# Ledger of designs, part 120: peptides against a protein of PDB entry 4PN1

Target 1, 261 residues: chain A of PDB entry 4PN1
Amino acid sequence: KIEMNFLNKPIVPDTTKVISNFLTHYLITEPVEHVEIEAKLGTLIDLETQNRFEFPVMNETILNPEFNLRTRFESDMTASEHKYLNEFLNQAFRDSQKPGRLPFAYKHTKQVDLFYETEDNSRDKIRVSKNQSDNQVLACVKKRRVADLFLYCPNDAFDIRISISDELPVSMPSGNQQPSLTRLKDRVGYVHQEIKIDLTKTTQNDPVYDTTERHELEVEFGNIADLRDRAQKAKDGMEAPLFRRVQLFMDNVRILRREHS

## One batch from the design tools (peptide; made by RFdiffusion4, then SolubleMPNN)

Design b1_p20_1_s4 (from b1_p20_1, 9 letters changed)
Fold by OpenDDE base, seed 4:
Formats: sequence, C-alpha cells, structure tokens
Structure b1_p20_1_s4 (fold): chain B 261 residues (1-261), chain A 20 residues (1-20)
Amino acid sequence: as target 1 above (261 residues)
Amino acid sequence: SEEEYLRNLLLLYHPDLFVK
C-alpha cells in the first residue's frame, strides 16, 4: 500500500496558498468593486544592470512586495515568440475540439484605444475603446492599478506579473477633448474553463515607449463572481475551491511561460 | 473534491505512486 505522506493527507503547494491569500485580500478583505485580475508574461529588469533580474533562487519564486528590489517589469516579447505562442494556442484550440475535451472559445478583435486626461488631472486616464472597423464604442473606463505580485521564473522564458486592477466605468469624455494617446490593438482571445488567454499586438505612437509595436500575452480570470465566491468560502474556512481555481490559473500560466520558439 | 484534486497533482510528480 502506498500513501501520499506520513499523514496520508493532501498538501497544497505554498505558491497556491500565497497567491490565494493575495487574491482574497482584494476580493474580500479590501474588496475592489470592478476588479480585473490578470497575469502578464514579460521580463523583470534590474534597474541597475538593465538586464533580466537575477536572484539567488533556482525555481519559480513569488517576490515579497515589501522589499524594493529596484526592478521594472517589461510586459513584452519578440514578434517571433508571440507568433510561436499564437501557433501553440491555435493547436491547443484545435485539440480541444476533439471528443471528450472541453473546447476553447476563440475570438479575434481589432480595436482602438483612445486615452484622455481626467478633469482632475489624476494619474489615471480615461480609456475609450472602439471597434476599428466601424468605430463603435465598446467601453469607457478608468483603470487603476491596485496591486502587483511578481513571480521570478529563472527556468522559464518569461517572468510573471499578477495584477489587481479596478476598471471603473465612466462617462465618455466631452466632444471637445482630444485624446492624449491612440493605441491600436489586434487581439486574439482564447477562453478555456473561464480562463482568458489574450495575445495582443499593440501599435502606438507613445512617448513613453521607443518602439511603436508591442507583443503581449495575458491570462485573466474570466469569472470574477465565481472567484469572489470561492474567496469568501476560503475566508470562512473552506479553502479547497479557491485553491483549485488558482491552481488552474497558474497551471495555464506555467504552460505558456515555458513555451519559446 | 480536494483530495481528488491533490491526488491528481501527485500523479504528475509521482506517477510511480499509483498502480497502472
């Protein structure tokens, strides 16, 4: 007879617990009303060396946000890497359509994001998203970054930033206002078990960036209501449902960050 | 169940713990 361990009870990975607690804080303890929770693939850059951050660890590690490591996160990848991931996800999509599998959903969108300054000159800009083909307004929001959790992944192609954001719906800017920034987005979206995976090609003339084109991959929780319910149950002492959902999310992230051309 | 979930994780890391 074989047992799981000397207690013969399942044990949850520490990474899952840490992330679950992080999410619970912003879902339940100090709840963000219009919360968006996403992970972006990218690179932690050491501000001193301008190279990828190096830390004396050998595997996936959640960085303690209480420590200033003097890093920046670049949520970008090469066109080649982005293309490879697109092909990888296309194949995963096709495979999921087979009998006995849960199928991916697929959507291709092209939109333009117009950014406007707020009346109070706050740091947060108003983003108006429109469909590129017919200029139909899709959304108008003020997005605020609430918190970040960084995962240093020395063995993988990418590091990870998990972000908590508040996407507040707001009224359209006045007709006399001009956008301070225009961004074109070509987005391919995949959804599997309510986890959203988006590949986005962004074209912009942005004074903040030297390049006019960016390639991003983001993984997002597609059902916040369900996640909030799971987080509440965790606060009430039943943690398993939350752990399972977080594990699913992170497994998808782990699959993607390991892929490279 | 939680137990089933974690058992599946074990299968990935220690497939030898289960009878094939």
Scores: peptide ipSAE 0.021, ipTM 0.455, DockQ to the pose 0.025
Fold by OpenDDE base, seed 2:
Structure b1_p20_1_s4 (fold): chain B 261 residues (1-261), chain A 20 residues (1-20)
Amino acid sequence: as target 1 above (261 residues)
Amino acid sequence: SEEEYLRNLLLLYHPDLFVK
């Protein structure tokens, strides 16, 4: 007979607890109404060296937001890395269609994001998203970055930023307003067990500067209502459902950040 | 089985034991 530990009870990794508490704060304690919760793969850059941040740890570590480590997060990867991850996810998608598995859902979206300044010239801009093919308005939101949690991952190709954002639906800008910025987004989306995995190629055209391209991979909670319910239960003393959901989310993130060409 | 149940619990709380 085998037991899981000397108490024979499940034990939650500290990482899961920390992330769960972080999420609970912005889901329940100081609730964000139109919350988006995503993890992006990228690199923590040391502002002094302009190289990847180095910390004397040997495994995944959540950085304390209270400390200024003089870092920035680059939510970008090479085209080659992005292509590899796309191929990897395509294979995972195909494998998941086999009998006995839970299948991925797949969606390919091409959209244009137009950014508009607000009347008060606030930092938060209005984003109008349109479908590239028919110019249909997909969304009009004012997005506010609420909080970030950074994970330093010394054993993997990428570090992680978990972000809390508020995407407030707003009315369309007036017809006389011109966009301050326009971006093309080519997004390949995978959904498995209500966890969304998106590969996004963003192209930005500038009349003065050369076209810039960014390659991003993000993992997002696809069912916020369920997550909020789990967080509320956690506040009420039942933490297991939240821990399980966060663990699933992080497992997917961990799988992806370990993959490299 | 009890073994399968335990395995599933480990997958939830200690995924590093199964995922490379």
Scores: peptide ipSAE 0.019, ipTM 0.467, DockQ to the pose 0.026
Fold by OpenDDE base, seed 1:
Structure b1_p20_1_s4 (fold): chain B 261 residues (1-261), chain A 20 residues (1-20)
Amino acid sequence: as target 1 above (261 residues)
Amino acid sequence: SEEEYLRNLLLLYHPDLFVK
């Protein structure tokens, strides 16, 4: 007879537990009301060398936020890498449409983000998002970064930043205000089992520098209510549902960060 | 169940944990 271990009981990896605890804190313990939870692919850069961060570990490692490692996270990739991931996800989408599979949903959106300064000169700007085609307002929010968790992934193409943000709906800026920054976003979105995967090309005009383009890939929890429910159950002593959802999320992240041309 | 799913998932990810 085959058993999973000498206790014949599941054992959850530390990575799953640490991330689950991190999420539980901002979902339940100190709850963020309008929470957004996403992982971005990118590179941890050593501020001293300006190269990819090097840490004496051999596999996926959650960095302790209590230590100042003098790093920055660059949530960007080359156009070639972005194109490859797009093709990869397109194939995954096609394969998921086959009988017996759970299908991806697909959406392509183009929007303009206008950033405005707040009257109180808050560090957080107001973001007005509009549809590029008809300029209809899609959202007006004040986004605040609450917390970050960084995963150093020495064996993969990308490192990971998991971010907790608060997207507070706010009133539109006064008509006489001019945006301090304008960004064009071309986004291709894939949804599978309520996990959102977005490939985004961002174009930004700079008065000093030429137009810059950024290529990002983000993975987001698409059902926050369900995640919050799972987190509450975890606090109440039943952890399995939360661990399962976090494992699903991280598996998708792991698949994506390993892909390269 | 979610518990059963997690168990099966862990078995899949850790085949080296199988003991006969």
Scores: peptide ipSAE 0.021, ipTM 0.520, DockQ to the pose 0.027
Fold by OpenDDE base, seed 5:
Structure b1_p20_1_s4 (fold): chain B 261 residues (1-261), chain A 20 residues (1-20)
Amino acid sequence: as target 1 above (261 residues)
Amino acid sequence: SEEEYLRNLLLLYHPDLFVK
């Protein structure tokens, strides 16, 4: 006979608890109305060395946001890494179509994002998103970064930034305004159990700088309402549903960050 | 084979993958 531990009860990993608490704060305690919660794969860069940050830990570690570590997060990856992840996800998609599995959903989108300065000279820009094929307006929002949680992952190809954002719907910019920035987004999206995994190739046309290209991978909670309900239950003393959802999210993130070409 | 079927299915319904 095998038991889980000396209490024979499930134990929640500390990482799950920390992330759950982080999410609960912005879902329930100080709720963000139009919340977006995503994890990006990238690299924590030491501002002093301009190399990947080094911290005296040997495994996945959530960094304390109260400490200024003099780092920045670069959410870009190489084209080769991006290609590898795409191939990996394609295979995962195929495998999930087999009998007895929960299937992935797949969607390819091409979007153009136009960024406009606000009249109040706010740091936050207005983003107008349009479909590249028919120029249909998909959204007009002001995205505000609310909070970040960084995971240093020394054993993996990527570090992780979990971000809380507020995507506030706003009115379209005046017709006389010109966009300050244009981004073309070619996105391949995979959805499994309401967790969204997006591979995005972004081409940015800056009037001042040369065209830049980025390759990003994002993991997003696809059902915020459900997540909020779980967070509320957690605040009410029933933590298990939230922990399970966060665990699922993080397991998917962990799978992806471990993959490299 | 199942693998061949799945590959063909992918090509049929999801031709816009970055990596084909």
Scores: peptide ipSAE 0.000, ipTM 0.260, DockQ to the pose 0.012

Design b1_p20_2_s1 (from b1_p20_2, 7 letters changed)
Fold by OpenDDE base, seed 3:
Structure b1_p20_2_s1 (fold): chain B 261 residues (1-261), chain A 20 residues (1-20)
Amino acid sequence: as target 1 above (261 residues)
Amino acid sequence: MLEFSEEEIKLIKEFLEKRE
């Protein structure tokens, strides 16, 4: 007979608690109405060296937002890295279709994003998303970044940014208004246990941006209502459901950030 | 972007249909 530990009870990693508290704040305490919660793979760059940030830790570490770290986060990767992750996820999808497994869902989307300036010249732009094939409007939103949590991952290929955003549905811009920016998005989406994994290739021809093509991988909570319910239970003293969901989310992120060609 | 080939999609669909 074997036991988990000397108490024979599950124990929650500190990382799970910290992230859970972060999410609970923006789900329950100061609730964001149209909340999007996602983790992006990328690189923490030291502004002084322009190289990957070297924090004096040896494993996955949540950075304290109270400290002014002279860093920036680049949510991009090389085409080869992106291709490798795509192949990896394709294989994971195939394996999940076998008997005894929970299957992935798969969706390929090609869309055009049109960005418009707001009438009040606010920093937030209106984004109109259209399907490339039939020009059908998919969404018209104003996205506001609410908060970020950064994870430094020295042993992996990528660092992580967890972001809280508010995607506010808004009315379509006036017919006479021209978009300030257009982006083509080629996105493949994988969903497993209501966790969404997206590989996105973005193409744009804007001289203001350093890159014309971006390669992104993001992991998103696919069931916000369930997550909010779990967060409420956590506030009421029952934390286990939230911890389990956050742990699932982070384990998926950890798998992905370790993969490299 | 590397995605499932048409042949792979077909095979997956066929497999799922047999499983149901």
Scores: peptide ipSAE 0.023, ipTM 0.521, DockQ to the pose 0.010
Fold by OpenDDE base, seed 5:
Structure b1_p20_2_s1 (fold): chain B 261 residues (1-261), chain A 20 residues (1-20)
Amino acid sequence: as target 1 above (261 residues)
Amino acid sequence: MLEFSEEEIKLIKEFLEKRE
């Protein structure tokens, strides 16, 4: 007979614990009301060298937010990488439809995001999202970035940013306001076990950006209510449900970034 | 559109239609 360890009990990876605690803070301790939690694939760029950041570690590592590493995160990838991931996810989708598997859901959306400056000159912009086909308003929100957690992944093509955002529903901008930025989003979404995986091609008209087109992949918790419940249980001393959900989330992220490794 | 092959799009749609 074999056992898992000398206690013969499952062990939780430290990464899972750290992320779980991070999430719990913004779900329970200082709760964000309209929270969005997503991980984006991208690259940590060293502001000094303008190259990928290098840290003296050999594996996936959560960077300590207390340290200013003078980095920026670029959530873009090449069209080729994006295409590869699309093909990969399509295959995963097909495979999941087989008997004995939990199936993916799939959705293709095209929307226009209009960004408006706030009257109080806040850094937070109002985003009006419309369906490209019929110009129907899908959402009007003020998105506030609350916190970020960065994972440096030296063995993979991408680093990871986990972000906590507050998407506050707000009233539509006044009719006399002009958008400061317009984005066209072509998004392919895959959902598996309430984890959302989105491939997004974004075209924007902002001359400030070097690129007018971006290719992004994001992984998002699709059931925030469930996650919040799990986080509450964790605060109450039962951590296993939260750890399991975070582990699932991170495994999906790891699968995606490893495909380019 | 995102870089989908026509064949892949067709396959995905077919699967979705069968499930829905």
Scores: peptide ipSAE 0.015, ipTM 0.456, DockQ to the pose 0.011
Fold by OpenDDE base, seed 1:
Structure b1_p20_2_s1 (fold): chain B 261 residues (1-261), chain A 20 residues (1-20)
Amino acid sequence: as target 1 above (261 residues)
Amino acid sequence: MLEFSEEEIKLIKEFLEKRE
């Protein structure tokens, strides 16, 4: 007979626990009302060298936010990498349609995001999202970045940023107001077990980036109500449901960040 | 140190078994 360990009881990795606690804080302790939780694939850049950040660790490591590391996160990849991931996810989609599997859902969308300055000159801009085909308004929100958690992944193609955001619905800007920024988004979305995986090609003129086109991959919790319920149970002393959901999320992220051509 | 209830242990084990 084989046992899990000398106690024959499961143990949760620190990574799962740390992320779970991070999420619980912004779901329950200091709850964000219109919370969005996503992980983006990208690269931690050392501001001093302008190369990928090098830290003296040998595996996936959550960076302590209390330490002011002179880094920036670039949520971008090459067109070739993006194409490879798209092909990979397409194959995963096809395989999931087979008997005995839970199927992916698939959606392709194209939208225009218009960003407007607020009257109070807040850092947060109002984003109006429209369908590219007919200019129908899809959403009008003020998105605020609440918190970030960075994972340095020295053995993988990408590092990870987990972000907590607040997407507050707001009224449309004045009709005479001009957008400060326009962004085109071409998004291919995959959903599996309420985890959303989006491949997005973005076209914009942003002074922060050298190119007008970006290629992004994001993984998002698709059922916030369920996640909040699990987080509440964790606060009440039952952590297992939350740990399972976080583990599922992170395994999907780990699969994706390891893939490369 | 992380401690689990009997119910938590059961749930975790079931989850892991489904993933094998």
Scores: peptide ipSAE 0.017, ipTM 0.356, DockQ to the pose 0.023; fails the geometry check
Fold by OpenDDE base, seed 2:
Structure b1_p20_2_s1 (fold): chain B 261 residues (1-261), chain A 20 residues (1-20)
Amino acid sequence: as target 1 above (261 residues)
Amino acid sequence: MLEFSEEEIKLIKEFLEKRE
């Protein structure tokens, strides 16, 4: 007979606990009403060296947001890396369709995002998303970045930013308003056990500058209601359901950040 | 210290078993 440990009781990694507490804060303690919770793959850049941030640790480490480490996060990758991850996820999708597995769902979307300034000239712009094919309005929201949690991953090609955002549905801008920015998004989405994995190519046309393209991979909690319920249970003294969900989420993130060509 | 109730322990065990 094998026991879990000398207490024969389960224990979760500290990373899971820290992230769970972070999420609980913005789900329950200071709740964000229209919350979006996602992890993006990218690189922590040292502002002084303009190279990847170096910290004297040997494994995945959550950075304390109370400290200014003079870093920025670049949520971008090369086209080659993005293509590789797309192929990897396509294979994972195919494998999951086999008997005995839980299948992925797949969706490919092409949309245009139009950004409008608000009357108060706040940083929070109104985003109107339309389907590229028929120009149908998909969403009109005011998105606010609420909080970020950064994970430095020295053993992997990518670092991680976990972001809490508020996507408030708002009315369409007046017809006389012109968008300040237009972006094209080509997104392939994979869903497994209500965890969303999106590969997005974003093209921005600037009349002054050359067209720029960004390649992003994000992992998102697909069932916020369930997550909020789990967080509430955690606040009520039952943490296990939340820990399990966060662990699943992070394992998916870990798989993806380890993959490289 | 991270402590789990009996119900939590059960749920965690079930989760881990499913992952093995």
Scores: peptide ipSAE 0.014, ipTM 0.351, DockQ to the pose 0.022; fails the geometry check

Design b1_p20_2_s2 (from b1_p20_2, 7 letters changed)
Fold by OpenDDE base, seed 3:
Structure b1_p20_2_s2 (fold): chain B 261 residues (1-261), chain A 20 residues (1-20)
Amino acid sequence: as target 1 above (261 residues)
Amino acid sequence: MLEFSEEEIKLIEEFLEKRK
């Protein structure tokens, strides 16, 4: 007979607790109304060296936001890395369709994003998303970044940024207003156990931006209502449901950040 | 580029049929 440990009880990793507390703050304590919670794969760059940040740790580490680390996060990857991840997820999708497994869902979307300046000249732009095929409006939102949590992952191909955003639905811009920026998005979305994994290729021709093409991978909580319920239970002293959901989310992120061509 | 190949789609369909 084998036991888990000398108490024969599950142990929650400290990383899970820290992330759970971070999420609970913006779900319950200071609730964001139209919250989006996602993790992006990318690279923490040292502003002094312009190379990947070398933090004096040997494994996955949540960076303390109270420290002014001279870093920036680049939420981009090479085309070859992006292609590899696409192939990897395609295989995972196929394998999940076998009997005895929970299946992935898949969706491919091509859209145009139009960005408009706000009347009050606020820093936040209005984004109108349209389907490329029929020009149907998919969304009109003002997205505000609320908070970030960075994970340095020295043993993996990518570092992680977990972001809390507020996607506020807003009215369409006036007909006479011209977009300040337009970009094409080619997105493939994979959903497994209500965790959404998106591969996005963004193309834009704006001389202000250094890159005309971006390759992003993001992991998102697909059921915010359930997550908020779990967070409320955690505030009430029952933390296990939230911890389990965060562990699932992070395990998916950990799988993806290890994959490289 | 960001899509299933024709071969992959075929394989997926085969798996879905086996699951029924």
Scores: peptide ipSAE 0.015, ipTM 0.459, DockQ to the pose 0.011
Fold by OpenDDE base, seed 2:
Structure b1_p20_2_s2 (fold): chain B 261 residues (1-261), chain A 20 residues (1-20)
Amino acid sequence: as target 1 above (261 residues)
Amino acid sequence: MLEFSEEEIKLIEEFLEKRK
């Protein structure tokens, strides 16, 4: 008989604990009402060198947000990388349909996002999302970035930003207002065990500048109510359910960031 | 096996064909 360790109990990696605590803060302690929690693949860029940030660590490391490391996060990848990940996820989708597996769900959406300035000229813009095919309004929200947690991943192609956002539903802008920015989004979504993985191509048409395209991959908690419940239980002394959910989330992220063309 | 609507199936097929 083999035991897990000298206590013969499951042990939770420190990374899982740190992330769990981070999430618990914005789910329970200072709760964000319409919270979105996502991890994006990208690159930590050193503002001084304009190259990928270098830190003297050899594995996945959560950066302390209290320190200004003079970095920016670029949530973008090449078209080739994005295509590769799409093919990878397509294969994963197919494989998950086999007997004995939990299947992926799949959704493809094409939408246009129109951004409007608020009356108070705040940084938080109103986003109106419409379906490209019929121009039906899908959502009208004011999104606020609440907090970020960065993971430096020296062994992988991508670093990770975990973001807490507040997506407040708001009324449609007045008919006389013009959007300050319009973006086309082509999003392919995969859902497995209520973890949502989105591949998004964002096209921005500027009348003055050439059309720019961004390629993003994000992993999101698909069941916030469940996550909040788990976080509450954690606050009440039962941490295991939250840790398990965060571990699942992070394992999916880890799989994806290791894949590259 | 997941159940998809006809619309969803069409979208999936189009997506897969486009990205081959």
Scores: peptide ipSAE 0.012, ipTM 0.420, DockQ to the pose 0.012
Fold by OpenDDE base, seed 1:
Structure b1_p20_2_s2 (fold): chain B 261 residues (1-261), chain A 20 residues (1-20)
Amino acid sequence: as target 1 above (261 residues)
Amino acid sequence: MLEFSEEEIKLIEEFLEKRK
């Protein structure tokens, strides 16, 4: 008979535990009311070299936020990489429709995001999102970045940023106010087991620079209420449900960051 | 060392089994 280990009991990897604790803090300990939790694929850039960050580790590593690493995170990829991931997810979608599998849901959306300055000159802008086809207002929010957790992934195509954000619903800006920035978003969304995977192409007009395009992939927890419940249970001494959900999320992220043409 | 209750162990085992 083969056993898992000398205790014949499952263990949880440190990565899962650290991320779970990070999420629990902003779900339960210092709760963010309108929380959004997402992971973005991108590249950690060394500010000194302007190349990908090099750290003396050999595998996926959560960077300690207490250390000021002179880095920036670029949540972007090439059009070719983005296309490859889209094709990969399309195939995964098709395969999931087979008998015996849990199916993906699929949605394609096009929206315009208008950014407005706040009256109090806060760093956070008001974002008005509209449907591109009929200009119907979809949302009006003030998004605040609360915290980031960075994963350096030396063996994979991408590094990861896990972000905690607060999306506060706010009133529409005054009719006389002009947007400071306008972005077009073309988003293809995949949902599997309430984990959302979005491929987004963003087009932005800059008055100084030509029109720029950004290609992003994000993975988001689609059921915050359930996640909060799991986090509460963890605080109450039952950690397994939270660990399982975080493991599911991270495995999806790991699959995606390893894919390349 | 991380300690798990019997219920936690069961949940983890079930999760891992489903992933095989």
Scores: peptide ipSAE 0.021, ipTM 0.411, DockQ to the pose 0.023; fails the geometry check
Fold by OpenDDE base, seed 5:
Structure b1_p20_2_s2 (fold): chain B 261 residues (1-261), chain A 20 residues (1-20)
Amino acid sequence: as target 1 above (261 residues)
Amino acid sequence: MLEFSEEEIKLIEEFLEKRK
């Protein structure tokens, strides 16, 4: 008989603990009311070299946010990479429909996002999302980026940004206001065990990256209430449920970031 | 904008409908 270790008990990776603590802070300690928690695949770019950031580590590493590393995160990928991931997820979807598996759910969405300036000149814009086909309003929110956690992944095709945002529902802009930005989104979404995986093709004006088209892949916690419950339990001394959920999330992220054409 | 293939989408959606 073999044992896992000299205690014969599972251990939690340090990455899981760090991320769990990060999430717990914004779920419980300083709670964000309308929290969105997502991981985006992309590349950490060194602002000085304009190349991928290099750090003296050899594996997945959470970067300490207390240090200004003079980096930016580019959440874009090539069309080829995006296509490959789409094909990969389609196959995963098909395989999950087999007996004995938990099936993926699938959704295709085409929407337009209209961004409006706020009356108080806040940095946060109001986003009105509409279905492209019938112009039905899907959401009207003011999104605030609360925190980011970056994972440098030297052995994988992509680095990771985990972001916490507050999506505050707000009233529709006045009818006389014109949008400052219009974004077209073509998205396919895959959901497995309440983890959402979205492939998005976006067309918009991008003053930061000087690109009008983006190909993005994001992984999102689909059940925030459950996650918050798990985080509360963790604060109360029972950490295992939170660790398991974060581990599931990160395993999905790890699978995706390792895939390349 | 480079959209998803309509044919691919159709195939997936048809597959889903068959399994409902």
Scores: peptide ipSAE 0.020, ipTM 0.450, DockQ to the pose 0.011

